# Peptides against a protein of PDB entry 3H8D, part 15

Target 1, 122 residues: chain A of PDB entry 3H8D
Amino acid sequence: DMKRQQRFFRIPFIRPADQYKDPQNKKKGWWYAHFDGPWIARQMELHPDKPPILLVAGKDDMEMCELNLEETGLTRKRGAEILPRQFEEIWERCGGIQYLQSAIESRQARPTYATAMLQNLL

## One batch from the design tools (peptide; made by RFdiffusion4, then SolubleMPNN)

Design b1_p9_5_s3 (from b1_p9_5, 4 letters changed)
Fold by OpenDDE base, seed 5:
Structure b1_p9_5_s3 (fold): chain B 122 residues (1-122), chain C 122 residues (1-122), chain A 9 residues (1-9)
Amino acid sequence: as target 1 above (122 residues)
Amino acid sequence: as target 1 above (122 residues)
Amino acid sequence: SSLPEEWYD
């Protein structure tokens, strides 16, 4: 719903396999989340050594953040919040539009702000 | 329209009267803008020594930025772009909701994302 | 559900 606040977050992560390596050997990935109100709508992960992971609500619930926005603490983490375009630019580059569209067509995506926006584009 | 990108900007300014003073005597104000696609929807100014100025499209066109978003160069100015909440928090504190509502009721406000959102709230 | 294991502060 248009009434729900759309918020976007990004945090770096280190792979579990690199956790105990020297800092120079820790390759950083990036975790991104789009929250549509209290609930996650989209998640994506940029990895240093594997393809991007794209996830959408409904289809990928079990692989996505299961915490509501407040439970994540993201709103309290300085520098975590990003501009909408900072998320969307990466989402587009990673093929997120096609991914979400396919999830809609297969009836796997649950309605979110993201599905609504895509349906306005299409 | 929901298809238009909503972007928010903030830049500091020094009063003309302080331009030629010593740096310590330059009181900074803050200029804020909400762009609904290429066109400004809302503008507000925080002044060090006078009440906030609130401006809305349609009603206050002559006092607002007359440049489209690209013409402003704001998108190219590092640190100028802010999160939606960073704008809205100040807007709310300055009485912007009531100001915009009055502009709608008087039929002075032109339709924007801002008017649509307010009408969803009422 | 994998929250990124190490959130860099």
Scores: peptide ipSAE 0.034, ipTM 0.522, DockQ to the pose 0.485
Fold by OpenDDE base, seed 3:
Structure b1_p9_5_s3 (fold): chain B 122 residues (1-122), chain C 122 residues (1-122), chain A 9 residues (1-9)
Amino acid sequence: as target 1 above (122 residues)
Amino acid sequence: as target 1 above (122 residues)
Amino acid sequence: SSLPEEWYD
């Protein structure tokens, strides 16, 4: 149900194109995930040079984290967990509401806490 | 409904008995609040010398924060907001599950996200 | 995939 624990995470990453550069030339991106209980509901990525990537469960499963929350080790990674608003603030700025809405309307979205929240909002 | 935003806060306080002492003699307590949307659902206090105080909406309204979340200014207070687990971990250790359960059983608890979660659990 | 190819702790 929609009473599962909602947990949010953020970790920095280096884009593939920078992997082999000197450390000073490795521009950080930011990876975000929303887990609805053990299962990922939303993922997004901020990149230093390209548009943000938005991903929602059901529609983007092949591009999203395939591990359940426990398997990721994110809960054990210091500083990885963030407040809900720290995720949502970025999600909203990136157009996440519209992205998720469109996924629901096209029947591509899997039911999650996020879909339920949006349906309560719209 | 139970899809309101759940937000958690923690702030230190000085007990009344220490207010007029030298700073080195002021022992800090910790005040915690769970807001279910704009309305407080749970409050607890850790004290340096006495047992923790547990408070639940409906039962303890007179002892709890009377301000709605917006009125408290907690959302604007740097470092006040905490992760859900940071609240729940302390709540559980203090016997909060049993306290809330008892309040539900006695019909003293007001319906909140917390009561719904417990009912999903029991 | 689950996580970025190169991530930090």
Scores: peptide ipSAE 0.034, ipTM 0.514, DockQ to the pose 0.540
Fold by OpenDDE base, seed 4:
Structure b1_p9_5_s3 (fold): chain B 122 residues (1-122), chain C 122 residues (1-122), chain A 9 residues (1-9)
Amino acid sequence: as target 1 above (122 residues)
Amino acid sequence: as target 1 above (122 residues)
Amino acid sequence: SSLPEEWYD
C-alpha cells in the first residue's frame, strides 16, 4: 500500500460584520485542515470571538470538509498549504490531543494518520 | 440640497465550517446594508445558527461598514443591489423598527434617512 | 451573488 500523503492547509476568514472595514479592523479567523491522503482527518477553526473548534473524522464528519482534497482546490490555492508543525502547534495548544484521544476512547474517531500518531505517542 | 440616494444591498456568506461542503450543505448567512447616500445607515445580518444582528448608524458604527458606498464596490457587485422592500421586509421581521426606535430614544442613533422615516411613521 | 473573496482568502 502506498503511504498516504499528509498535507495541511490554512485559510483565513473574516466575519461578516468586518467585511467592509479597513484591514486593521477585520478580526480574522483561521480555518485549518489535515488531509490524510484524499480525505480530511482533522479540522480546526480559530475564531476571534469564540473558542476554537476542533473536529476529527468519524466523530465530526457532518461539520467537517466533505470534499476530497482535490475537490477543495486547496492544493491550488496559493499560500494555503502549511507545514505539519504549523498545524500541530495550534492543535496542541487548543487541546487537540485530548480531543482526539477522547474520540478514540469513545469509539467515535475514524482511523486516520492522526489517530495512529496519537496511539504511537501514548 | 440634493436628495441622497437610498440604496440597499445583500450578499451571502458561508460559515467557515461549511466552506468545503456541497452547496446544499452550506448554511448561508446574509449580510444586508442600507446606504443613505455615501454612508451606511443600517446593517443587518441573518445567520443560520444565531439570532439576527441589527445595527444602526451612530450606535453601532464600530460593528458596521466603515467604507463609503463607492469604496465597498457593492454597486459594482452583480446581484448585490436589492429593492428597498427586500431590505425592509427582513428588517421589520427582525424587530428593526423597535431597535432603531430605541436607538433614537437613547440618543445613540445618528440622523439618517432611516431615522427620518421612522419618525414619520410613528 | 458569490462570497466576497476577502471573507475566506
Scores: peptide ipSAE 0.022, ipTM 0.646, DockQ to the pose 0.129; fails the geometry check
Fold by OpenDDE base, seed 2:
Structure b1_p9_5_s3 (fold): chain B 122 residues (1-122), chain C 122 residues (1-122), chain A 9 residues (1-9)
Amino acid sequence: as target 1 above (122 residues)
Amino acid sequence: as target 1 above (122 residues)
Amino acid sequence: SSLPEEWYD
């Protein structure tokens, strides 16, 4: 159902190894999520010291946020919600289009708003 | 086509009468727009001294932004783009749901993402 | 948990 709300979120995280370091030694990562209605469709993690992690629903369910949007509390976290383009700009830079396309071609991706839009563009 | 990008914008305006006044005497209004793909679907104006203006595509075309999204330059104006909820929260407070519903019932509203979502909710 | 270990505010 493509009439579901498409909502995007970004939150910083600190690596467990940096948790007790001085602020200047805490390098933030960034966690991104695309929720297609109540369920996550795409997830992305920008790390300060390793390549970004890309995840898509169906293929990567075991590695993605298993909570529905309401359970995450993201809607109640001020500054967490972002514009679609703020997600997509980074997603594109990380090779997310090819990643999702490959997941669709391998029949691993669960149909979401993201898969539908990509298939509409190609 | 409900696969179009839904983009929301907000820009301040100063009344012509306040244009040459001291800054403290310039009361800002706020102009809001919902673009369903390249064309405006809803427009809203918050004024400092009169009731808000609500406008919907089809019914209010003569009073709404006639430029396509690209022609407006809104996508290039830093700080202009807003979250859907930033638009909808004010739209709801201004009676926008009833306004759009009435435009649909009177068959004045042009079908847009906004009309489709409202009809899906009711 | 698939969420970040520490949500930083």
Scores: peptide ipSAE 0.035, ipTM 0.515, DockQ to the pose 0.462

Design b1_p9_5_s4 (from b1_p9_5, 5 letters changed)
Fold by OpenDDE base, seed 3:
Structure b1_p9_5_s4 (fold): chain B 122 residues (1-122), chain C 122 residues (1-122), chain A 9 residues (1-9)
Amino acid sequence: as target 1 above (122 residues)
Amino acid sequence: as target 1 above (122 residues)
Amino acid sequence: MELPEEWED
């Protein structure tokens, strides 16, 4: 059922190389997640010094959030939840449509709200 | 197709009786809208001195926003867009589930994302 | 999954 609640989150992270630097020398990245109901459908990471990382359910499960939405505590973390468009705008700019499409075509993508939406788009 | 983008908005309003009062005497209400793609599906109005107004597409068309989403300019109004849950939480508290259900049962509700979601819920 | 520093805090 593609009528599950779609929820999106963003949190900052510091890259490993900056972890032990002075605060002023810690460049923030951004971690994004799309949850299709209780389960993650897409993940995206913006880095200050390398290309974005795009991850989709089924294909990239080992690199994606392994916790269900409730387990993450993201719904209780103030400022973590973002509007769908705040995720999608960045996803699109990072080539997420093509990435997900390729995963669907190769039969690596798990069916999610995101895959269903793309199938209606193409 | 129930896979259209669902977008939610909230803007304040001043009731007619307060329109000409001093700013300190103008009690704000809140206008809420749910757009199922380009078209409004639900509208809700919180008033400081009377019960909430609930409106659903099909039944209450004459009292609801007559503009499509693009025409409203809501997507361009800073701070107007809200998270789905920010709408739904208030909708539920105001008896929106029962209101929409009654409209479906009486065959007054136009099919929308909201009606489809409720049908899956009941 | 590697958790962001912000998550680990």
Scores: peptide ipSAE 0.027, ipTM 0.527, DockQ to the pose 0.400
Fold by OpenDDE base, seed 1:
Structure b1_p9_5_s4 (fold): chain B 122 residues (1-122), chain C 122 residues (1-122), chain A 9 residues (1-9)
Amino acid sequence: as target 1 above (122 residues)
Amino acid sequence: as target 1 above (122 residues)
Amino acid sequence: MELPEEWED
């Protein structure tokens, strides 16, 4: 149902190996999420030292956020919520469109707002 | 006009520096083209030793095939024509979707079947 | 999934 609110979030992360290092030795990554209503539709991780990780619901459920949006507390975390375009710009640059398309074509993707939008494009 | 025939081609190329080397020392690349009716809409080059090159009509006209399809002789070259998916799969892997999207957003892309298809996706 | 450090806090 496309009546659901589409909400996007971004939070920084530090690698576990860097957690107890001095701040200058902590390389920062970014964790991104797209929620289609209460549930995650897409997840993305930018790393300082490895390729981006792209994840889509249905295909990558075990690697994605398992909590509903309210359970995450992200809506209450200052600075976590971002504009749709702030997510999409990075998603596109990381190859997210083709990643999701491939998941649809392989019948691995769960239907979400993201899959529906892409299907309109194709 | 989406009534135009969409045709795709692929031909190998050898680097100029390798042209006169023994066959085992000739690294092969691949040249790809998408024709929207008589005129090229997209071009792509896979190289053995550098990043892929993606080109779209309007933005990259000076770097693309300047001949119409009949003038190229590609339709008469055995093994040159490929299926749409054989082009699109490589196009997607090389980041062609976001490349074309960026060209549309920047108003550099000439309208083609490829731009229209992408606009349906977005 | 493994949560980012700042999310775990």
Scores: peptide ipSAE 0.026, ipTM 0.338, DockQ to the pose 0.247
Fold by OpenDDE base, seed 4:
Structure b1_p9_5_s4 (fold): chain B 122 residues (1-122), chain C 122 residues (1-122), chain A 9 residues (1-9)
Amino acid sequence: as target 1 above (122 residues)
Amino acid sequence: as target 1 above (122 residues)
Amino acid sequence: MELPEEWED
């Protein structure tokens, strides 16, 4: 349902594999999340050296945040919360519409606000 | 405590970013997990094109499986469960001993069977 | 399973 609060977050990360690399080789990524109420609906990871990772609920559950929003502490992390458009702009650029559409068509996507919005847009 | 059942799992994955690539470019990774009783103690990800990802409880909780073992369904996934040595051999090759040791020394590691075993070995 | 370590900061 679209009645749930839609909240979006962004945080930087350095990949675990970069731990033993020189600081200059510790490539900073960007992790994005869309929460439809308490549960994640979409996740996205930007990397300097590989294609963006797009993840949608139902299809990619094991690769996404398994915690509910409150458990994540993201709401309490200063500067983590972003506007919907700040997520959507990147999502769109990364091919998120097509990714989610494919997940819906293949019946892999769990219904979320994101899937509902896509149905309205297409 | 070493009283808990130590169980190990391995599953393949294709990175989400490879979805729109040709089949030949859908690089298969390998996800490994060590569960100390119900909770993950170590996780490891093998990739064809980047260094292994090593994760240990306490230090890397957010990047690891947040589900307890039963919630994962891994115990019910045919062919997922592996022998301890099948995990440890890869862990050792990937520098897991040093990784876990560093996490212990920095007080980042949550005490698990894995940390206890390392204390016995070193 | 794929969250940044800096999440906890």
Scores: peptide ipSAE 0.027, ipTM 0.427, DockQ to the pose 0.233
Fold by OpenDDE base, seed 5:
Structure b1_p9_5_s4 (fold): chain B 122 residues (1-122), chain C 122 residues (1-122), chain A 9 residues (1-9)
Amino acid sequence: as target 1 above (122 residues)
Amino acid sequence: as target 1 above (122 residues)
Amino acid sequence: MELPEEWED
C-alpha cells in the first residue's frame, strides 16, 4: 500500500582519493536517500567535482542502496534523517522530476510513493 | 485523497502568566501540530505544570489551529518543522494512540492520515 | 551500492 512512512536521509561521504589527505583537502559529497517504507525509492549523490547522480527504484536498482531501511542503521544515526523538503529541494534542482518522469515513460520505474506523487504534480 | 504531504511542526510557547517575568522564570511549553496536506490532523501541547493536551481533527476542531498550513507561516519559520517521529514519539508517550482510537470509536474523529495509520497499527 | 564505510558505524 501507499500509506508507508516516507523517510529521508542524508550523509556526507569522502571520495576514496581524498580519504587519506589532510582534512582541509577532503572534499565532501552528500548521499541522499528516500525510503518508501522499508524500501528505497530514490537516491541522489551530490559530488564536489562532477554532476549529481540521480537514481530511481526499478530503473537503477543495481546502483542504489541494497539494504532495507532497518539494515542501513540510518534511523539510528544522529543527524542522518532530514525533512522531505530537504530532499525534494535538491531533487528538483537536479532535474529529478524529469529524470523520474523519463523512467516512468520508458517503463523502467518501479511504482513508489515518488511515482505516485509525480502523477499528481503533472 | 490520502496522498497529501504529512508535515509536522513544533514551536515553544510561554504561559501568559509568565510573559512579563524574568527569562529564568518563564517556563516553556511546546506546541505541536500534524498537518495532513493543508489541514491540521492532530495537535499536541506539552505544558510545564499540567498534563499534555491532545487534540484530533473532528473531535477537537474548536480547540485546534484554525489556520491552514500556509496561513500559519510555519513552513517559513526556521526551526519549526520537525520530523514525523519527533511528533509521534511524544504523541505515543502521551497516550495519543488511545486518544485517537477513542475518538474514532465514538465517531468523533474526522478521517485523516492519522486515523488511517491507526487502522494499520491496530 | 553500500553506504560509505566511514559513515556506517
Scores: peptide ipSAE 0.026, ipTM 0.519, DockQ to the pose 0.326

Design b1_p9_6_s1 (from b1_p9_6, 6 letters changed)
Fold by OpenDDE base, seed 4:
Structure b1_p9_6_s1 (fold): chain B 122 residues (1-122), chain C 122 residues (1-122), chain A 9 residues (1-9)
Amino acid sequence: as target 1 above (122 residues)
Amino acid sequence: as target 1 above (122 residues)
Amino acid sequence: MDYHSLDPE
């Protein structure tokens, strides 16, 4: 159902190793999520000291958020919601299009709004 | 060099989505690491709402900590260091032996103390 | 590409 609301979120995270350090020693990462209706479709993590992590539904379910959107509380978190372009810009920079395409080609991706949009662009 | 010091660590983490919630609403995960000398050999994450994540050096480098042991500050973090058995017990419960074995068989694992020990047991 | 310098905004 392509009528589902597409919503995007971004929140900072502190690495586990930095959790108990002084604030100045806590390097910040960024957690991104695309929700296709209630369910996560894509997840992305920008790290201060390692390559970005890209995750797509179907392929990476075990590594992704298993909570539905309401369970996350993201919709109630001030400043968490971002515009589609704010997600897509980073996704594209990180090679997300190719990552999702490979997941589709390998039959690992479950159909989402993201897979449909990619298939429209190609 | 099997003379390298094998050290194990465990620290809690809060999910990104829970970071700005009240403490009672922050479900705690657990981050585990095995360092073979200065370099991480295995990483493991226990989550409150999804399956455990198992990571092994060589295969999962992009998802693992890229900091050497000293850079993490784990050795200076009170209560972070655990006994080998405290790591291995959870690792085994989560299917870590099979995971590492598959990584060895697929030639994705880089040689570590962990790969050597597994090959001694099999 | 230096992914560590990516602007999240």
Scores: peptide ipSAE 0.018, ipTM 0.547, DockQ to the pose 0.172
Fold by OpenDDE base, seed 2:
Structure b1_p9_6_s1 (fold): chain B 122 residues (1-122), chain C 122 residues (1-122), chain A 9 residues (1-9)
Amino acid sequence: as target 1 above (122 residues)
Amino acid sequence: as target 1 above (122 residues)
Amino acid sequence: MDYHSLDPE
């Protein structure tokens, strides 16, 4: 069902190793999620000290959020929800299009709104 | 150099989505690391809502800690350092032996103390 | 992998 609501979220995080450091030494990362209806379709993490992590449903289920959208509480967290373009801009910069395409071609990606949009683009 | 100091660490974490929830609703995960000298050899994450994440050097570099041990501050964090068996027990329960073996067989694992020990066991 | 914290603020 491609009529499901597409919602995007972003949350900052601090590395576990940095949790007890002084504020000036706590480097923030950013956690991003695209929900296709109640379930996550794409996830992305920006880190201060390593390459970005890109994840797509089907291929990366074990590494992605296993909670449905309501269980995450993201919709109740002020400032967490973002515009589609705010997600997509970073996704594109991180090579997300190629990552998702490869997952589709290898038949690892679960069909989602994201896979459909990419297949329409190509 | 198999004479490098092998050190193990464990740190609790809360999911980014849970950061602003009430304490009773903040589910803790656990971050584990094995350092072979200054560099990480294995990493493991226990999550309250998804399968454990296992990572080995060489194969999973982009997903693992990119900081050397000193940069992490783990050695300065009280209660972070653990016994080898405290790591290995969880590693084994999570299927870490098979995971590392597969990475060795596929030539994805960087040689470490962990790979050497496994190769001696098999 | 997901990185998390006790204090992500």
Scores: peptide ipSAE 0.019, ipTM 0.548, DockQ to the pose 0.149
Fold by OpenDDE base, seed 3:
Structure b1_p9_6_s1 (fold): chain B 122 residues (1-122), chain C 122 residues (1-122), chain A 9 residues (1-9)
Amino acid sequence: as target 1 above (122 residues)
Amino acid sequence: as target 1 above (122 residues)
Amino acid sequence: MDYHSLDPE
């Protein structure tokens, strides 16, 4: 719905296995989130040494951020917010369209801005 | 329509009267644009010494950017693209909601993402 | 990931 603002965020993370290593040994991953209004719609994680993780609302709720947007504090975190295309470019490159499409077809996806946009495309 | 990506841009400009002055005497304004897909939907200009200028598609076509988004080269201009809220925050502060509403009511506004969103709000 | 650690406050 046009009422809800689409907002996108990116933050670095350190792998759990690297948490206590020397700084030079801590390889960064990247955590991405798409919020459709207050509610998360998509999440993905880029890792230095394994395939990207793609997550969509409805299907992957238990693996996704459980906080609403305001609770995350991301809107107040300097440098966290990114442009829509900065998210979508990575999403597409990582097979996100196919992943979300599959979730829709299997009736696992919760309706979001992301599902609506995909249905307009296909 | 959810098919069209909403993209926002900001670039500085120098007033025509200051074009040939010393750098210290050139006061910058700011030019903002909202593109609904390839087509401009809203434009505004912040000036150092006069009220902001607000422009909406349909009503102000002759004063607005005549180029489609690709023709502008804005997508390729480093630092030009801004977040939606970076546009909307200024738009709202400058009375943009009322301006667009008035254009809709007077039947001067061309249908855009901006008009649709406003109609969802009101 | 501990999403509570995302709070910058």
Scores: peptide ipSAE 0.026, ipTM 0.541, DockQ to the pose 0.304
Fold by OpenDDE base, seed 5:
Structure b1_p9_6_s1 (fold): chain B 122 residues (1-122), chain C 122 residues (1-122), chain A 9 residues (1-9)
Amino acid sequence: as target 1 above (122 residues)
Amino acid sequence: as target 1 above (122 residues)
Amino acid sequence: MDYHSLDPE
Protein backbone atom coordinates (compact mmCIF):
# COMPACT_ATOMS: atom_id res chain seq x y z
CA ASP B 1 0.00 0.00 0.00
CA MET B 2 1.35 3.36 -1.06
CA LYS B 3 -0.14 4.81 2.08
CA ARG B 4 2.41 3.03 4.24
CA GLN B 5 5.62 4.76 5.10
CA GLN B 6 8.68 3.24 3.50
CA ARG B 7 11.71 3.39 5.76
CA PHE B 8 15.18 2.03 5.31
CA PHE B 9 17.90 1.24 7.79
CA ARG B 10 21.50 0.15 7.85
CA ILE B 11 23.62 -0.93 10.77
CA PRO B 12 27.07 -2.45 10.96
CA PHE B 13 27.70 -5.83 12.44
CA ILE B 14 30.71 -7.79 13.56
CA ARG B 15 31.06 -11.50 13.10
CA PRO B 16 31.10 -13.55 16.27
CA ALA B 17 34.60 -14.74 15.51
CA ASP B 18 35.85 -11.17 15.29
CA GLN B 19 34.09 -9.83 18.37
CA TYR B 20 37.10 -9.97 20.66
CA LYS B 21 39.78 -8.93 18.22
CA ASP B 22 41.33 -5.54 18.02
CA PRO B 23 39.18 -3.10 16.07
CA GLN B 24 41.54 -3.24 13.14
CA ASN B 25 40.95 -6.96 12.82
CA LYS B 26 37.18 -6.81 13.03
CA LYS B 27 35.72 -7.13 9.58
CA LYS B 28 32.59 -5.07 9.35
CA GLY B 29 29.44 -6.25 7.68
CA TRP B 30 26.33 -4.24 6.95
CA TRP B 31 22.79 -5.19 7.74
CA TYR B 32 20.06 -3.48 5.74
CA ALA B 33 16.32 -3.45 6.14
CA HIS B 34 13.39 -2.08 4.21
CA PHE B 35 10.24 -1.63 6.23
CA ASP B 36 6.92 -1.26 4.50
CA GLY B 37 5.05 0.32 7.33
CA PRO B 38 5.74 -1.68 10.44
CA TRP B 39 6.57 -4.84 8.54
CA ILE B 40 9.85 -5.78 6.95
CA ALA B 41 9.69 -6.14 3.20
CA ARG B 42 13.33 -6.78 2.35
CA GLN B 43 16.48 -7.55 4.23
CA MET B 44 20.02 -7.51 2.95
CA GLU B 45 23.43 -8.24 4.36
CA LEU B 46 26.80 -7.22 3.00
CA HIS B 47 29.68 -9.31 4.20
CA PRO B 48 33.38 -8.71 4.00
CA ASP B 49 34.19 -12.29 3.10
CA LYS B 50 31.18 -13.91 1.47
CA PRO B 51 28.46 -13.06 -1.01
CA PRO B 52 25.67 -10.72 0.00
CA ILE B 53 22.49 -12.13 1.42
CA LEU B 54 19.17 -11.04 -0.02
CA LEU B 55 15.90 -11.80 1.68
CA VAL B 56 12.34 -10.99 0.72
CA ALA B 57 9.12 -11.11 2.67
CA GLY B 58 7.08 -14.25 2.25
CA LYS B 59 9.90 -16.32 0.86
CA ASP B 60 12.53 -15.76 3.50
CA ASP B 61 10.45 -14.94 6.56
CA MET B 62 12.21 -17.42 8.78
CA GLU B 63 15.60 -15.99 7.88
CA MET B 64 14.60 -12.36 8.25
CA CYS B 65 14.22 -10.13 11.26
CA GLU B 66 10.99 -11.04 12.98
CA LEU B 67 10.66 -7.74 14.81
CA ASN B 68 8.34 -5.06 13.59
CA LEU B 69 9.84 -1.66 13.08
CA GLU B 70 8.97 -0.30 16.48
CA GLU B 71 10.35 -3.35 18.22
CA THR B 72 13.70 -2.98 16.49
CA GLY B 73 14.41 0.42 17.95
CA LEU B 74 15.99 1.36 14.64
CA THR B 75 13.91 4.49 14.42
CA ARG B 76 15.58 5.64 17.59
CA LYS B 77 19.10 4.64 16.65
CA ARG B 78 21.12 7.59 15.48
CA GLY B 79 22.57 7.05 12.06
CA ALA B 80 20.64 3.88 11.39
CA GLU B 81 18.06 5.30 9.03
CA ILE B 82 19.14 5.71 5.44
CA LEU B 83 17.65 7.11 2.30
CA PRO B 84 15.65 4.86 0.00
CA ARG B 85 18.25 5.13 -2.71
CA GLN B 86 21.00 4.12 -0.31
CA PHE B 87 19.20 0.84 0.13
CA GLU B 88 18.12 0.42 -3.47
CA GLU B 89 21.56 1.05 -4.87
CA ILE B 90 22.99 -1.85 -2.92
CA TRP B 91 19.93 -3.98 -3.56
CA GLU B 92 20.32 -3.52 -7.27
CA ARG B 93 24.04 -4.23 -7.21
CA CYS B 94 23.41 -7.42 -5.31
CA GLY B 95 20.92 -8.68 -7.87
CA GLY B 96 17.94 -7.89 -5.74
CA ILE B 97 15.65 -7.15 -8.64
CA GLN B 98 16.12 -10.61 -10.07
CA TYR B 99 15.87 -12.18 -6.66
CA LEU B 100 12.58 -10.51 -5.86
CA GLN B 101 11.23 -11.13 -9.32
CA SER B 102 11.94 -14.82 -8.99
CA ALA B 103 10.20 -14.86 -5.64
CA ILE B 104 7.16 -13.24 -7.22
CA GLU B 105 7.11 -15.65 -10.13
CA SER B 106 7.40 -18.62 -7.82
CA ARG B 107 4.55 -17.24 -5.74
CA GLN B 108 6.75 -17.12 -2.68
CA ALA B 109 6.85 -13.37 -2.24
CA ARG B 110 4.39 -11.74 0.09
CA PRO B 111 2.89 -8.64 -1.49
CA THR B 112 4.75 -5.57 -0.29
CA TYR B 113 5.66 -2.14 -1.48
CA ALA B 114 8.74 -3.75 -2.97
CA THR B 115 6.79 -6.27 -5.01
CA ALA B 116 4.44 -3.57 -6.21
CA MET B 117 7.28 -1.33 -7.30
CA LEU B 118 8.92 -4.18 -9.14
CA GLN B 119 5.69 -4.95 -10.94
CA ASN B 120 5.65 -1.37 -12.12
CA LEU B 121 9.29 -1.45 -13.11
CA LEU B 122 8.87 -4.56 -15.27
CA ASP C 1 41.85 -37.55 10.50
CA MET C 2 41.70 -38.84 14.05
CA LYS C 3 45.07 -37.24 14.62
CA ARG C 4 43.57 -33.77 14.43
CA GLN C 5 42.33 -32.15 17.59
CA GLN C 6 38.58 -31.73 17.73
CA ARG C 7 37.57 -28.55 19.49
CA PHE C 8 34.18 -27.02 20.03
CA PHE C 9 33.12 -23.50 20.83
CA ARG C 10 30.01 -21.56 21.69
CA ILE C 11 29.52 -17.84 21.96
CA PRO C 12 26.42 -15.73 22.37
CA PHE C 13 25.31 -13.21 19.82
CA ILE C 14 22.82 -10.40 19.75
CA ARG C 15 20.73 -9.55 16.75
CA PRO C 16 21.45 -6.21 15.13
CA ALA C 17 17.93 -5.05 15.87
CA ASP C 18 18.39 -5.72 19.58
CA GLN C 19 21.82 -4.16 19.95
CA TYR C 20 20.67 -0.92 21.52
CA LYS C 21 17.86 -2.23 23.65
CA ASP C 22 18.02 -2.76 27.35
CA PRO C 23 19.67 -6.04 28.23
CA GLN C 24 16.37 -7.55 29.19
CA ASN C 25 15.06 -6.97 25.69
CA LYS C 26 18.06 -8.40 23.89
CA LYS C 27 17.25 -11.88 22.70
CA LYS C 28 20.36 -13.98 22.86
CA GLY C 29 21.35 -16.40 20.17
CA TRP C 30 24.14 -18.93 20.29
CA TRP C 31 26.82 -19.49 17.72
CA TYR C 32 28.51 -22.90 17.74
CA ALA C 33 31.53 -24.17 15.91
CA HIS C 34 33.27 -27.49 15.53
CA PHE C 35 36.87 -27.26 14.44
CA ASP C 36 38.60 -30.28 13.00
CA GLY C 37 42.13 -29.16 13.58
CA PRO C 38 42.43 -25.59 12.34
CA TRP C 39 39.51 -25.92 9.94
CA ILE C 40 35.85 -25.57 10.70
CA ALA C 41 33.86 -28.74 10.12
CA ARG C 42 30.43 -27.70 11.35
CA GLN C 43 28.75 -24.50 12.36
CA MET C 44 25.44 -24.08 14.10
CA GLU C 45 23.33 -21.18 15.25
CA LEU C 46 20.52 -21.22 17.77
CA HIS C 47 18.12 -18.35 17.47
CA PRO C 48 15.48 -17.14 19.87
CA ASP C 49 12.93 -16.49 17.16
CA LYS C 50 13.67 -18.68 14.15
CA PRO C 51 14.78 -22.21 13.38
CA PRO C 52 18.36 -23.22 14.04
CA ILE C 53 20.89 -22.95 11.28
CA LEU C 54 23.08 -25.93 10.49
CA LEU C 55 26.11 -25.63 8.28
CA VAL C 56 28.60 -28.24 7.14
CA ALA C 57 31.98 -27.93 5.51
CA GLY C 58 32.01 -28.21 1.75
CA LYS C 59 28.32 -27.58 1.34
CA ASP C 60 27.98 -24.36 3.26
CA ASP C 61 31.46 -22.89 3.08
CA MET C 62 30.27 -19.48 1.95
CA GLU C 63 27.87 -19.24 4.86
CA MET C 64 30.31 -20.43 7.51
CA CYS C 65 33.08 -18.71 9.38
CA GLU C 66 36.02 -18.34 7.06
CA LEU C 67 38.58 -17.92 9.82
CA ASN C 68 40.77 -20.77 10.89
CA LEU C 69 40.75 -21.59 14.57
CA GLU C 70 43.75 -19.47 15.46
CA GLU C 71 42.37 -16.48 13.61
CA THR C 72 39.11 -16.62 15.53
CA GLY C 73 40.73 -16.10 18.89
CA LEU C 74 38.18 -18.52 20.32
CA THR C 75 40.91 -20.55 21.98
CA ARG C 76 41.78 -17.45 23.95
CA LYS C 77 38.23 -16.45 24.80
CA ARG C 78 37.30 -17.44 28.31
CA GLY C 79 34.21 -19.57 28.40
CA ALA C 80 34.02 -20.04 24.66
CA GLU C 81 35.30 -23.58 24.48
CA ILE C 82 32.77 -26.30 25.21
CA LEU C 83 32.82 -30.04 25.51
CA PRO C 84 32.20 -32.18 22.45
CA ARG C 85 28.94 -33.46 23.86
CA GLN C 86 27.72 -29.92 24.49
CA PHE C 87 27.96 -29.34 20.77
CA GLU C 88 26.73 -32.75 19.68
CA GLU C 89 23.67 -32.66 21.89
CA ILE C 90 22.44 -29.50 20.21
CA TRP C 91 23.52 -30.72 16.79
CA GLU C 92 21.49 -33.87 17.22
CA ARG C 93 18.44 -31.99 18.47
CA CYS C 94 18.61 -29.69 15.49
CA GLY C 95 18.61 -32.56 13.03
CA GLY C 96 22.29 -32.26 12.31
CA ILE C 97 22.78 -35.94 11.66
CA GLN C 98 20.27 -35.93 8.85
CA TYR C 99 21.60 -32.66 7.53
CA LEU C 100 25.16 -33.88 7.36
CA GLN C 101 24.10 -37.23 5.97
CA SER C 102 22.25 -35.53 3.16
CA ALA C 103 25.29 -33.42 2.41
CA ILE C 104 27.40 -36.56 2.21
CA GLU C 105 24.92 -38.33 -0.03
CA SER C 106 24.69 -35.34 -2.35
CA ARG C 107 28.49 -35.22 -2.49
CA GLN C 108 28.49 -31.70 -1.12
CA ALA C 109 30.18 -32.40 2.19
CA ARG C 110 33.91 -31.97 2.47
CA PRO C 111 35.48 -34.89 4.31
CA THR C 112 35.96 -34.01 7.96
CA TYR C 113 36.05 -35.66 11.32
CA ALA C 114 32.30 -35.11 11.39
CA THR C 115 31.68 -36.93 8.14
CA ALA C 116 33.91 -39.78 9.23
CA MET C 117 32.11 -40.15 12.53
CA LEU C 118 28.77 -40.16 10.81
CA GLN C 119 29.92 -42.85 8.42
CA ASN C 120 30.80 -44.95 11.43
CA LEU C 121 27.52 -44.20 13.13
CA LEU C 122 25.43 -45.31 10.16
CA MET A 1 20.88 -18.44 2.08
CA ASP A 2 20.91 -18.24 5.84
CA TYR A 3 20.55 -15.20 7.98
CA HIS A 4 23.40 -14.88 10.43
CA SER A 5 22.72 -12.93 13.57
CA LEU A 6 25.77 -10.98 14.58
CA ASP A 7 26.96 -8.69 17.29
CA PRO A 8 26.70 -5.07 16.30
CA GLU A 9 29.76 -2.91 16.06
Scores: peptide ipSAE 0.024, ipTM 0.577, DockQ to the pose 0.145; fails the geometry check

